# Peptides against a protein of PDB entry 7BDX: the designs that were tried, part 125

Target 1, 212 residues: chain A of PDB entry 7BDX
Amino acid sequence: EMGAAACTLLWGVSSSEEVVKAILGGDKALKFFSITGQTMESFVKSLDGDVQELDSDESQFVFALAGIVTNVAAIACGREFLVNSSRVLLDTILQLLGDLKPGQCTKLKVLMLMSLYNVSINLKGLKYISESPGFIPLLWWLLSDPDAEVCLHVLRLVQSVVLEPEVFSKSASEFRSSLPLQRILAMSKSRNPRLQTAAQELLEDLRTLEHN

## One batch from the design tools (peptide; made by RFdiffusion4, then SolubleMPNN)

Design b2_p16_2_s3 (from b2_p16_2, 13 letters changed)
Fold by OpenDDE base, seed 1:
Structure b2_p16_2_s3 (fold): chain B 212 residues (1-212), chain C 212 residues (1-212), chain A 16 residues (1-16)
Amino acid sequence: as target 1 above (212 residues)
Amino acid sequence: as target 1 above (212 residues)
Amino acid sequence: SHELRELEEKNLERLR
């Protein structure tokens, strides 16, 4: 319980750029983010047996950790830190997103996708994530999720790739051959306005790329 | 391990006044400090059996919690919060200081004494702490500690009482009758310059009060 | 390169 409360407070204050800089300026940051990845992995591995209640202290703890990573990734120096010094954490997040079934741990998936999106704003981060083994199949796996919020953040991450020619060119053939166009078209008709907009924007971006 | 790492980071960033305000501005602060007191109490109660290694994750966790309380108490709004909304935590700290034996959990004692001293800078906080049952006997119990750092922070807290006439007048008779003058005189000859200075200053303050 | 994509910086997710 105390751990969850502490992480929740740390998550809240990590929304400040100054706090992120303070966290990263200390010698303890490396260890913290190393243990963060391990803790998130342990949590996800524990889910296949016991339906951990969404409101458990352990779930709140891991959500707060994912929130902290997201807030760190929202700052330029935080992205640099993650991409340069905490690649294992990024690899872990990608792995966990692949290991989770559709509809499983929705809140955690959303936070992890938000963190990856934030990292993708940095060209080095985008390159690292997009060059990860199985990244394109992972995007489509995640896009099969029944949760609109998960799908929204997947579409945003896909857009991040599509909008960067240097990155998109490397995976363009695989992307075009595997693109779940029907699924994205269906999302463009969603009642969720954010999901609808994201799907429409992505479809427009893809059409622009086909004509070039 | 993750809890200790999170609390350690939270402790580090709580040195900022802005971060303390951010912590206290949220709805989660009350719960956090409530659980903090419980966790500290549970830790101290667990010590009488197993020599918890000073460097255990649990010890580091509790030290970080005490450090957070100290940093909160270092800020005016933090003192107000502790005195108005977290009196149970202050009572717990006073109780734990009484329950710990001389030489036991020195680092924790120092942090707790620092937090009480910071609270004592606020007149309302000073009144609350000094009017706590057994406060004067507690000061002398703590002053018997073999650790110079513990004794230093006890002397500082005693000075905080002595320098406030409104507070000192209420306990002056008990204070004069129980004052371990020989112990304080011995500390005024300490090789530790901070302890020596604190003892000398207190002796001067006490002499000034006897002439008035 | 540590270059930021300016167009996407406005879409950063900051959670409180």
Scores: peptide ipSAE 0.031, ipTM 0.828, DockQ to the pose 0.078
Fold by OpenDDE base, seed 4:
Structure b2_p16_2_s3 (fold): chain B 212 residues (1-212), chain C 212 residues (1-212), chain A 16 residues (1-16)
Amino acid sequence: as target 1 above (212 residues)
Amino acid sequence: as target 1 above (212 residues)
Amino acid sequence: SHELRELEEKNLERLR
């Protein structure tokens, strides 16, 4: 309980850029984010058998960790740190997103996807995650989620790839061949306005790419 | 391990006034500090049997918690919060300081004493802690510690009491009758310059009070 | 484009 409480507070204060800088400027950052990945992985691995009460201290702890990563990635120096010094964490996040089934750990997925999206704002980060093995299949796996928030953040990540020609060109063939177009089209008609807009924007971006 | 790491980072960033305000401005602060007291108490209670490796994750966790409390108490609004909303934590700290033997958990004692000293900067805080049952005997118990840092922070706390007439007058008789004068005099000759100075200053303050 | 990404950075929601 105490760990979760402390981590939750750390998450809250990590919304500040100055706090992120303070976290990263310390000698503990590397170790912290290394353990973060391990902790998240351990949590996800534990789900296969037990309906973990989403309200457990462990769940809250992992949510807070994911939130911290997200907030770190929201800052330029944080992105640089993650991409340069904590790639294992990024690999872990990608792996965990693949390990989770549709509808499973929705909140965690959202947080992790938000972190990856934030990382993708950095070209180096985008390159790294997009070149990860199975990245494109992972996107489609995640896009099959019944949760609108998960899908929203997947679409945002897809958009980040599509908007970067240097990255998109490398995987354009695979992307086009595997694109769940019908699913995206369905999302463009979602009752969720954010999801609807994101899907529409992506469709527009894709159309633009087809003409270039 | 993860909890200790997170808490350590929280401790580090709590050195910022803005971070303290952010911690306190949240809805989690009360619960956090409530659990903090319990965690510290549990740790100290566990010491009676096992030579806890000072380097344990648990020890680090408790140190970080004490550090956070200290940093919170270093800020005016933090002192107000502790005195108004987390008195149980203060009571716990006082109790734990009494439960620990001389030479036991030196680092924790220092951190807790620092927190109490910071609280004592607030008149309301000073009143509260100084009116705690057994406070004066506790000071002398702590002042018997072989560690110079512990003694230093005890002397600082004693000074805080002595410098406030409203507080000192209430316990002046007990204070004078139980004052370990020889111990303080010995400290005024310490090789530790900080301890030496603190003891000298206190002796001067006490002399001033005897003449008034 | 790089410019669009900078704009997206401004739109980043920091989680509290």
Scores: peptide ipSAE 0.029, ipTM 0.829, DockQ to the pose 0.036
Fold by OpenDDE base, seed 5:
Structure b2_p16_2_s3 (fold): chain B 212 residues (1-212), chain C 212 residues (1-212), chain A 16 residues (1-16)
Amino acid sequence: as target 1 above (212 residues)
Amino acid sequence: as target 1 above (212 residues)
Amino acid sequence: SHELRELEEKNLERLR
């Protein structure tokens, strides 16, 4: 309980750039983010079923951890730190996203996807995550999720790849061969306006790439 | 482990006034400080002996909690919050200081004393803690500690009482009758220059009160 | 710098 409360407050204050700088400027950052990855992994491994007690202290704790990572990744120095010094955490996030079933741990998936998206704003970060083994299959696996928010953040990450020629060129063949076009088209007709817009924009970006 | 790491980072960033304001401005502050008191109490109750594993995750966690309280109390709005909305926490701190033996949990005692000292900067805070049952005996109990840092922070808190006529007048009789003058005199000859100075200053303040 | 993408300013996800 106390751990979750403290971590939740840390999450809240980490929305400040100055707080992120303070976290990273300290001598404890490396250890903290290392343990973060381990804790998130342990949580996912402990899940016996699709039923997540969202209100559990454990869940709240893990959500806060993922939130902190996201907020760190929202800042330039934070992205640099993660990509240079906490690659294991990024690998863990990618792994966990693959280990979770569709509909399982939806909130955690969203937070992890948001973190990866923020990391992708840095070209070095985008290169790192996109060169991860199984990255493209992972994107499509996640896009099979029934949750609109999960799908939205997957599409945003896909767009980040598509909009970077240096990265996209390396995976273009695999991307084109495995693209779940019908799924994306279906999302472009979603009742969720955010999902609809993201899918439409991605489809437009893809069309532009086919003509060039 | 993760809880301690998160709480330690929260402690570090709580040195910022803006972070304290962010903590207190959130909807989670009341709950956090309530659980803080409970957690600290549980820790002290779990101590089977004078041997404290200072490097234990549990110890580190409790230290961080006490540190957060201290940092909150260092700010005007934080003092106001504690005195108005978290009195149970203050009561718990006073209780725990009484429950601990001389030499037991020295670091925790110092942190708790620092928090109370910070609270005492607010007249309302000083009134509240000084009117706590057994406050004067508690001061002398703590002054019997063999640790110079504990004694230093006790003397600072005593000085806060002595320098406030409105507060001191209420307890002056009890204070004078139970004052461990010989102990304070001994501290004025301490090899610790900070303790020496604090004791000397308090003795001067007391002499001034006797002549007026 | 070439390491930062144009997406940075518009699309950062900051969670409270």
Scores: peptide ipSAE 0.031, ipTM 0.828, DockQ to the pose 0.077
Fold by OpenDDE base, seed 3:
Structure b2_p16_2_s3 (fold): chain B 212 residues (1-212), chain C 212 residues (1-212), chain A 16 residues (1-16)
Amino acid sequence: as target 1 above (212 residues)
Amino acid sequence: as target 1 above (212 residues)
Amino acid sequence: SHELRELEEKNLERLR
């Protein structure tokens, strides 16, 4: 209980750039984010058995951890830190996104996807994520999720890749060959306006790339 | 492990006024500090059996909690919060300081005493602490500690009481009757310059009060 | 590279 509460507070205050700088400026950052990855992995592995109550202290703890990573990635120095010093954490997040089934741990998926999106603002981060083994299949796996918010953040991450020619060119062939076009088209007609817009924008971006 | 790491980071960042404000401005502050008190109490109660390794995750967690309280109390709005909304936590700290034997959990004692000292900067806080049952005996119990840093912070807290006539007048009789004068005189000759100075200053303040 | 993509910086997610 206390751990979840402390981590939740840390998550809340990490919304500040100055707090992120303070976290990263200390000698404990590396270890903290290493343990973070391990903790998140352990949590996801624990789901295969007992239906973990989504409201458990453990779940809240992991949500807070993912939130902290997201907030760190929202800051320039945080992105640099994650990409340079915490690559294993990024690998863990990517792996966990693959391990979770559609509809499973939706909130956690959203937070992890948000963190990856933020990391992708750094060109080095975008390269690292996009060059991860199985990245493209992972995107499509995630895009099969029934949750609109998961899909939204997947589309945003895909858009981040598409909007960077240097990155997109490396995977363009695989991307085009496996693009779930019908799924994206369906999303462009979603009742969720954010999802609808994201899907439409991505489709427009993709059309533009096909003509170039 | 993760809990201790998160709490330690929260402690570190709580050195900032803005972070304290962020912690307190949320809807989770009350619950957090309630659980904090309970956690600290549980920890101290656990010491009666197994020699808890001072370097255990549990110990580090509790140290971080006490550190957070200290940092909160270092800020004006934090003092107000503690005195108005978290009195139980203050009561817990006072109780725990009484439960710990001389030489036991020195680092924790120091942190708790520092928090009380910071709280005592607020007149309402000083009143609350000083009016706590057994406060004067507690001070003398703590002053019997062999640790110079514990004694230093006790003397500082005593000085905080002595320097406030409104508070001191209420307990002056009991204070004078139980004053460990020989102990304070011994401290005024300490090789620890900080302790020496604090003891000398307190003795001077007390002499001044006897003449008024 | 320390290069940030300016266009997407506005869409950064910060959670409280």
Scores: peptide ipSAE 0.031, ipTM 0.829, DockQ to the pose 0.078

Design b2_p16_2_s4 (from b2_p16_2, 11 letters changed)
Fold by OpenDDE base, seed 1:
Formats: C-alpha cells, structure tokens, sequence
Structure b2_p16_2_s4 (fold): chain B 212 residues (1-212), chain C 212 residues (1-212), chain A 16 residues (1-16)
C-alpha cells in the first residue's frame, strides 16, 4: 500500500519537467531505474493468465513505475539518461511487451509503448530500440492486440521508424516482407478516430516510401 | 526496496514548493498522509530495543516519509493541509516522539521535530500541537536525549511556544513549575555552537517573560 | 509535432 501511494505521487509530480530534472540530478536515479525494471519484470512473471487485478496495490505500483518512465522519456535529458544509463530498462520494457499476451495488461502495455515512443523522439533512442533483436516481429505481435489504444501506440512507434530514413533503411526489407497490411488497413477503417487517423497516416507514409 | 527508492525520490523533489503544491493539489494526498502515520507507527512499534538498523530499507522509507512531512510543513499551504486535514498524522508524530527512548532513532526524531517546528510557524499549528495532552512533559522527555541535534530542535520548538503570548499564557504555570532549567543551562555551555546559541536565546526569552 | 507529442505523452493527473 504505502509504496504504491508514494510511487503514484512521484508519477503525478513527474509530469513536470523540473521534477524530472531533479530526479535525474540526484545520486539515486540509477538505483531507482535499475530496480524499476526488475520490479516490472517480477510483476509480469507473477501473472497467472490473461487477466490482471487492475486495482491491486501491485498493479498500481507498476503502472506508476511505467508512468514515471514515460514522463522521464518526455524530455531531452530524460531520453539521454534512459539511452545512456538505463538501457537494461529499455530492454526489459521490450521483453515485457513480448511476454504479455494480446488483451493482457492493456494499461501497462499502453504506458510502456508510450515510454518507447517518447524514447524514439531522439535518433539515438530510436536507433537503440529499432536495433533490438526481434523488434519488427514484436511490433506485429503487439499490433495483433484487440485493444485500440495498444494498437494506436504501436502504430505511432512504427511511424517513428518509418519517418527516419537512417533507421528504416536498415530494416526496410524485413519490414516490407512481414508488414501486416490487412491489419493496418482494417485499423484505417476503425470507429476509433485516433486509431483510424494513425493507421491512415502510416499507410500514406508507406506509400510515399514506395515511390521514392 | 522499490518502495523505499520511490519514497526517497519523492522526499528529494518535495524540497520544491511547487512539488508540494502538486502533491496537495491531487486527490491522493489525503490517503498518502493517512497511510504515512500508520506506516511510521508500525515501524516504531517493530523496534526491538534502543538501536535501529539505520540503513535498512524500512528505516530509509520512514526517514523519507518524515522528510516529506517536513517539506510539506515548510510552506503555508502545507501547514494548512496538515492542521486541517491530517491532524491524526500530527498526533501520531507527537505519540511516536514519546514512544522513542533517549538515543533511539535520532535521525527520525530530528525529522519529526523539524516537521513539528515547521507546523509551529503558523499560529493554528502552534496552538494545535501545544494543546496536545502531555505536550510539556513530552518536550522535557525529548530534552533528556543525549543527541545535540535532537536537543536543538526541542529547544527551537520550546522557543516557538515561549515567543507566542497567546499560547504560552495557557501553559505558563506548568511550564515554569516543570522547566528543566539545569539541563537548559548545561546546553548553554555546550561545545555545539547551534545548541549553545539556541539554549542562550531561550534563556534570554524566559528572563524577558519573568520581568513582564 | 514532437513537442506536442512530448506533452501528450506526459502523465496527466487524470491518468495518475
């Protein structure tokens, strides 16, 4: 209980850029983010099936941790910290996204995908995550999720890769050969306006890359 | 471990007034400070004698909680929150200061005394703590501590009472009859310059009140 | 786009 309450408050105040700078300016940040990855991994490994107790103290704690990572990745110095000093945390997030089944832990998946998207805002972050083993298969695994918000954040992360020629060129053959085009086309017809827009934009970006 | 790390980061960033406002502006503050008192009480009740494991995760967690209360009490809206919405936490801090033996948990005592001193900066806070049952005996119990920093913060809290005529008038007879004058006189000769000064100032303030 | 996206990707107090 008390740990989840403290972590939830830390997540809330970490929406401020100055709070993120204060967290990262201290000597405790490295230890905190090291334990964060281990805690998230332990939680996912403890899940007995496709449903989690969403309102448990443990779930709330892990959501707050993922939220803190997202807020840290939302600013330049936070992205630099994650990519330089917390690569194991990024590797853990990628692994956990692969370990979770479609429809399992939707809120956690969204927060982790948001954190990876924020990391992708910088070229070094985008390079690091896109060069991870099994990254392209992971994107398609995640895009098989029935949840519209999960799929939205996957499409945004795919778009970040597609819009960076220096990254896309390395994976373009694998990307083109494995692209779940029918799934993305189905999303472009979604009643969810955010998912619909993201799928349409990605299809337009892909068409532009085929003509160049 | 992870809870202590999160709480320690929250303590660090709570040194900012804007972070304290953000903590108190949310819907989670009441629950957090309610559980804080219970957690601190549970920790003190679990102590098997006069020595604590200072470097334990549990100790670090409770130190961070006491530090957060101190930082919240350092600003006007934080004092107002504590005195209006978290009186049970103030009562818990007073009780825990009584339950701890001389020399036991010095760092925690200092942080709790600092929080009470910060609460005493406002007249409503000073009235609330000074009207608590056994408050004057508690001050003298705490002043029996061998630690100079504990004694310093006790003397500062005593001075806050003495310098407020509206508060001091209610307890002046009990205060004068129970005052450990020889202990305060011994502190006025301390080699610790902060303790020496605080004891001298309090003795001067008391002499001024005897002539008026 | 990236700055707006950075702000949208921050934890809103409503999500906390």
Amino acid sequence: as target 1 above (212 residues)
Amino acid sequence: as target 1 above (212 residues)
Amino acid sequence: SSELEELEEKNDERLA
Scores: peptide ipSAE 0.032, ipTM 0.811, DockQ to the pose 0.065; fails the geometry check
Fold by OpenDDE base, seed 5:
Structure b2_p16_2_s4 (fold): chain B 212 residues (1-212), chain C 212 residues (1-212), chain A 16 residues (1-16)
Amino acid sequence: as target 1 above (212 residues)
Amino acid sequence: as target 1 above (212 residues)
Amino acid sequence: SSELEELEEKNDERLA
């Protein structure tokens, strides 16, 4: 209970750039983000046995941790910190996104995808995550999710790759050969307007890259 | 581990007024400070059995909680919140200060006394804590502590009572009859310059009140 | 565009 309450408050206040700078300016940031990855990994490994109630203290705690990582990654100094000093946490997030089944732990997936998207705003961050082993298969695995919000954040992350020529050129062959085009076309017909728009924009960007 | 790390970061950033306002502006503040009191109480109740290592995750967690309360009480809106909406937490702090033996859990005592001192800056807060049952005996119990820093913060809290005529008049008879004058005189000869000064100032204030 | 998207990726109280 109390750990989840404290993390939830820290998540709320971490929406401020000044708070992120204060977190990162301390000697405790490295240890905090190291333990964050381990805690998230332990949580996901525990999901196979117990139907963790979505409202459990443990779930709320891990969601708050993922939210803190997202808010840190939303700021330039936070992105630089994660990409330089907490790469193991990024590797953990990528691994956990692969370990979770479609429809499993949707809220955590969304928060982790938001954190990766924020990291992708920095070219160094985008290079790091896109060069991770199995990154392209992971995107397609995640895009098979029944949840529209998971799929939306996957499409945004795919768009970050497609819009960066230096990154896209390294993955272009694998990307084109494995692209779930029919799935993206189905999303472009979604009743969810955000998912529909993101899928349409990505399809337009992909068409532009085929004509160049 | 992770709960203590999160609370420690929240403690560090709560030194900012903007962070305190952000904590208090959310719907989670009431629940957080309610659970804080319960968590601190549970910790103090557990001390009688296990030699809790001073560096345990649980100790660091509770110290961070007491530090957060202190930082909230350092700000006018935080004092108003504690005195209006979290009185049970103030009652818990007063109770726990009584339950702890002299020399036991010194760091926690100091943080709790600092929080009460910060609350005492507001006349409404000072009235509330000074009207609590057993407040004057509690001050003398705490002043028997072998730790100079505990005694310093007790003297500061006593001075807050003495400097407020409306509060002091209600307790003046009990205060004068039970005053550990020899203990305060011994502190005025301390090698600790902060303790020495605080004891000298209090003795001067007390002499001024006897001549009026 | 990317800087404005950074603001939307902050703690959404709807997810808390």
Scores: peptide ipSAE 0.043, ipTM 0.817, DockQ to the pose 0.064; fails the geometry check
Fold by OpenDDE base, seed 3:
Structure b2_p16_2_s4 (fold): chain B 212 residues (1-212), chain C 212 residues (1-212), chain A 16 residues (1-16)
Amino acid sequence: as target 1 above (212 residues)
Amino acid sequence: as target 1 above (212 residues)
Amino acid sequence: SSELEELEEKNDERLA
């Protein structure tokens, strides 16, 4: 209860850039983000099947932690901190996204994908996550999720890779050979407007790369 | 561990007035401060004697909670929130200050006394705490503490009462009859400069009230 | 574009 309340307040105020700078300016940031990764991992490992108790204090605590990571990654100094000093947390997020089944922990997946998207805003972050073992298969695993919001944030992360020639060129062969094109084409016809748009834009970007 | 880290970060950033406004502008503030009081009470009740594990995650968590309350009370809207909406927390802090033995939980006592001092900055807060049952005996109990920092914050709170004629007049008879004058006179000769100054100032204020 | 995207990826108060 108390931990979840404190983390939720910290998540709310971390929407401010100045609050993120204050968090990272202290000597406690490293410890906090290290324990964050461990806590998220422990939570995912304790899940008995596909049912998530969305209203549990434990779930809300982990959501707040993922939200804090997302808000830290939303600013340049926060991205630099995560990529330089909290790589284990990024590795944990990537691992947990792979360990979770399609349709399992949807809200947590969305928050983790948002954090990875924010990390991908700069080339240093994008390189780090895209060079992780099994990154491309992970994207396709996540894109098989039945949830439209999960799929949206996967498509945005895929777009970040496609829009960076230096990153895309390193994995272009694997990317092209494994691309779930039929799935993306199906998403481009979604009734979800955000998912539809993201899938259309990605298909346009991919066509542009085939013509260059 | 994680709760203590989150609360400690929240404490650090709550030194900003804008962060306190953001905390109090949400729908979660009431719940947070309610659970804060319960958590502080549970911690004090679980103490097996005078030894406090200063480095324990539980201790650091409770210190961070007391620090957050102190920072909230440091601003006008925070004082108004505490006195209007979190009276139970103020009552809990007063109770815990009475339940703790002299020399027990010194750091927590200091933080709780700082929060009460901040509440006392405005007449509404000062009236609320000074009208609490046994408030004057509680001040003298706390002033018997061997710790100079505890005694300093007690003297500052006593000064807040003495400087407000409307508050002091209501309890002046009890205050004058029970005042540990010899203890305050001893503190005015302390080697601790802050304690010495606070005791001297209070003695001057009391002399001024006797001549009026 | 990146600043607007950074704003959308911040904590939504509805999720807090």
Scores: peptide ipSAE 0.040, ipTM 0.818, DockQ to the pose 0.057; fails the geometry check
Fold by OpenDDE base, seed 4:
Structure b2_p16_2_s4 (fold): chain B 212 residues (1-212), chain C 212 residues (1-212), chain A 16 residues (1-16)
Amino acid sequence: as target 1 above (212 residues)
Amino acid sequence: as target 1 above (212 residues)
Amino acid sequence: SSELEELEEKNDERLA
């Protein structure tokens, strides 16, 4: 209870850039983000048997942690911190996104994808994430999710790769050979307007890259 | 571990007025401060048998909670919130200060006394605390502490009562009859300059009240 | 494409 409450408050206040700077300016940030990754990993590993109530203190705590990571990654100094000092956390997030089944822990997936998207705004972050082993298969695995918000955030992350020629050129052959084009085309017809738009924009960007 | 880390970060960032406003502006503040009191009480109750290592995650967590309360109470809106909406927490802090033995949990006592001092800056807060049953005996109990920082913060809280005629008049007879004058005189000769000054100032204020 | 930074402004409604 109290841990989840404290972490939830920390999540809320971390929406401020000054709070993110205060978190990162302390000597405790490194340890905090190290434990964050371990805690998130422990939570996901606990899911393989018990239907942990999505409303548990543990779930809330992990959601708040993922929210804090997202808010930190939303700021340039936070992105630089994560990419320099918390790579293990990024690796953990990528792993956890792979370990989760389609439709499992949708909210956590969204938060983790948002954090990775924010990290991807930085070219150094995008390079780091995209050079991770199995990154492209992971994107397609996640794009198989039945949830529209998960799929939206996957499409945004795919777009971040596609829009960066220096990154896309390294994986272009794998990307083109494995692209779930029919799935993206289906999303471009979604009733969810955000998903529809993101899928349309990505299809336009992909067409532009085919002509170049 | 993770709870203590998160709460410690929340403590650090709560030194900002904007963070305190963000904490209090949310729908979660009431529940957070309710659980805070319960958690602090549970911790103090656990001390009566096990030499809980002062460096435990639990100790760190409770210190961070007390630090957050102190930082919230440092701001006018935070004081008003505590006095209006978290009276049970104030009552808990007063009780815990009474339950702790002299020399026990010095750091926690200091943080709790700092929070009560900050609340005492508000006349409504000072009235609420000073009208608490056993408040004057509690001050003298705490002033028996061997720790100079505990004693300093007790003297500051005593001074807050003495400097407010509307509050002091209600307890003046009890205060005068039970005042540990010899203890305060001894503190006015302390090698700790902050304790020395606080004891001297209080003795001057008390002399001024005897002449009126 | 405008760099859209995602800020989680919404506190999760449920405190544990």
Scores: peptide ipSAE 0.029, ipTM 0.806, DockQ to the pose 0.043; fails the geometry check

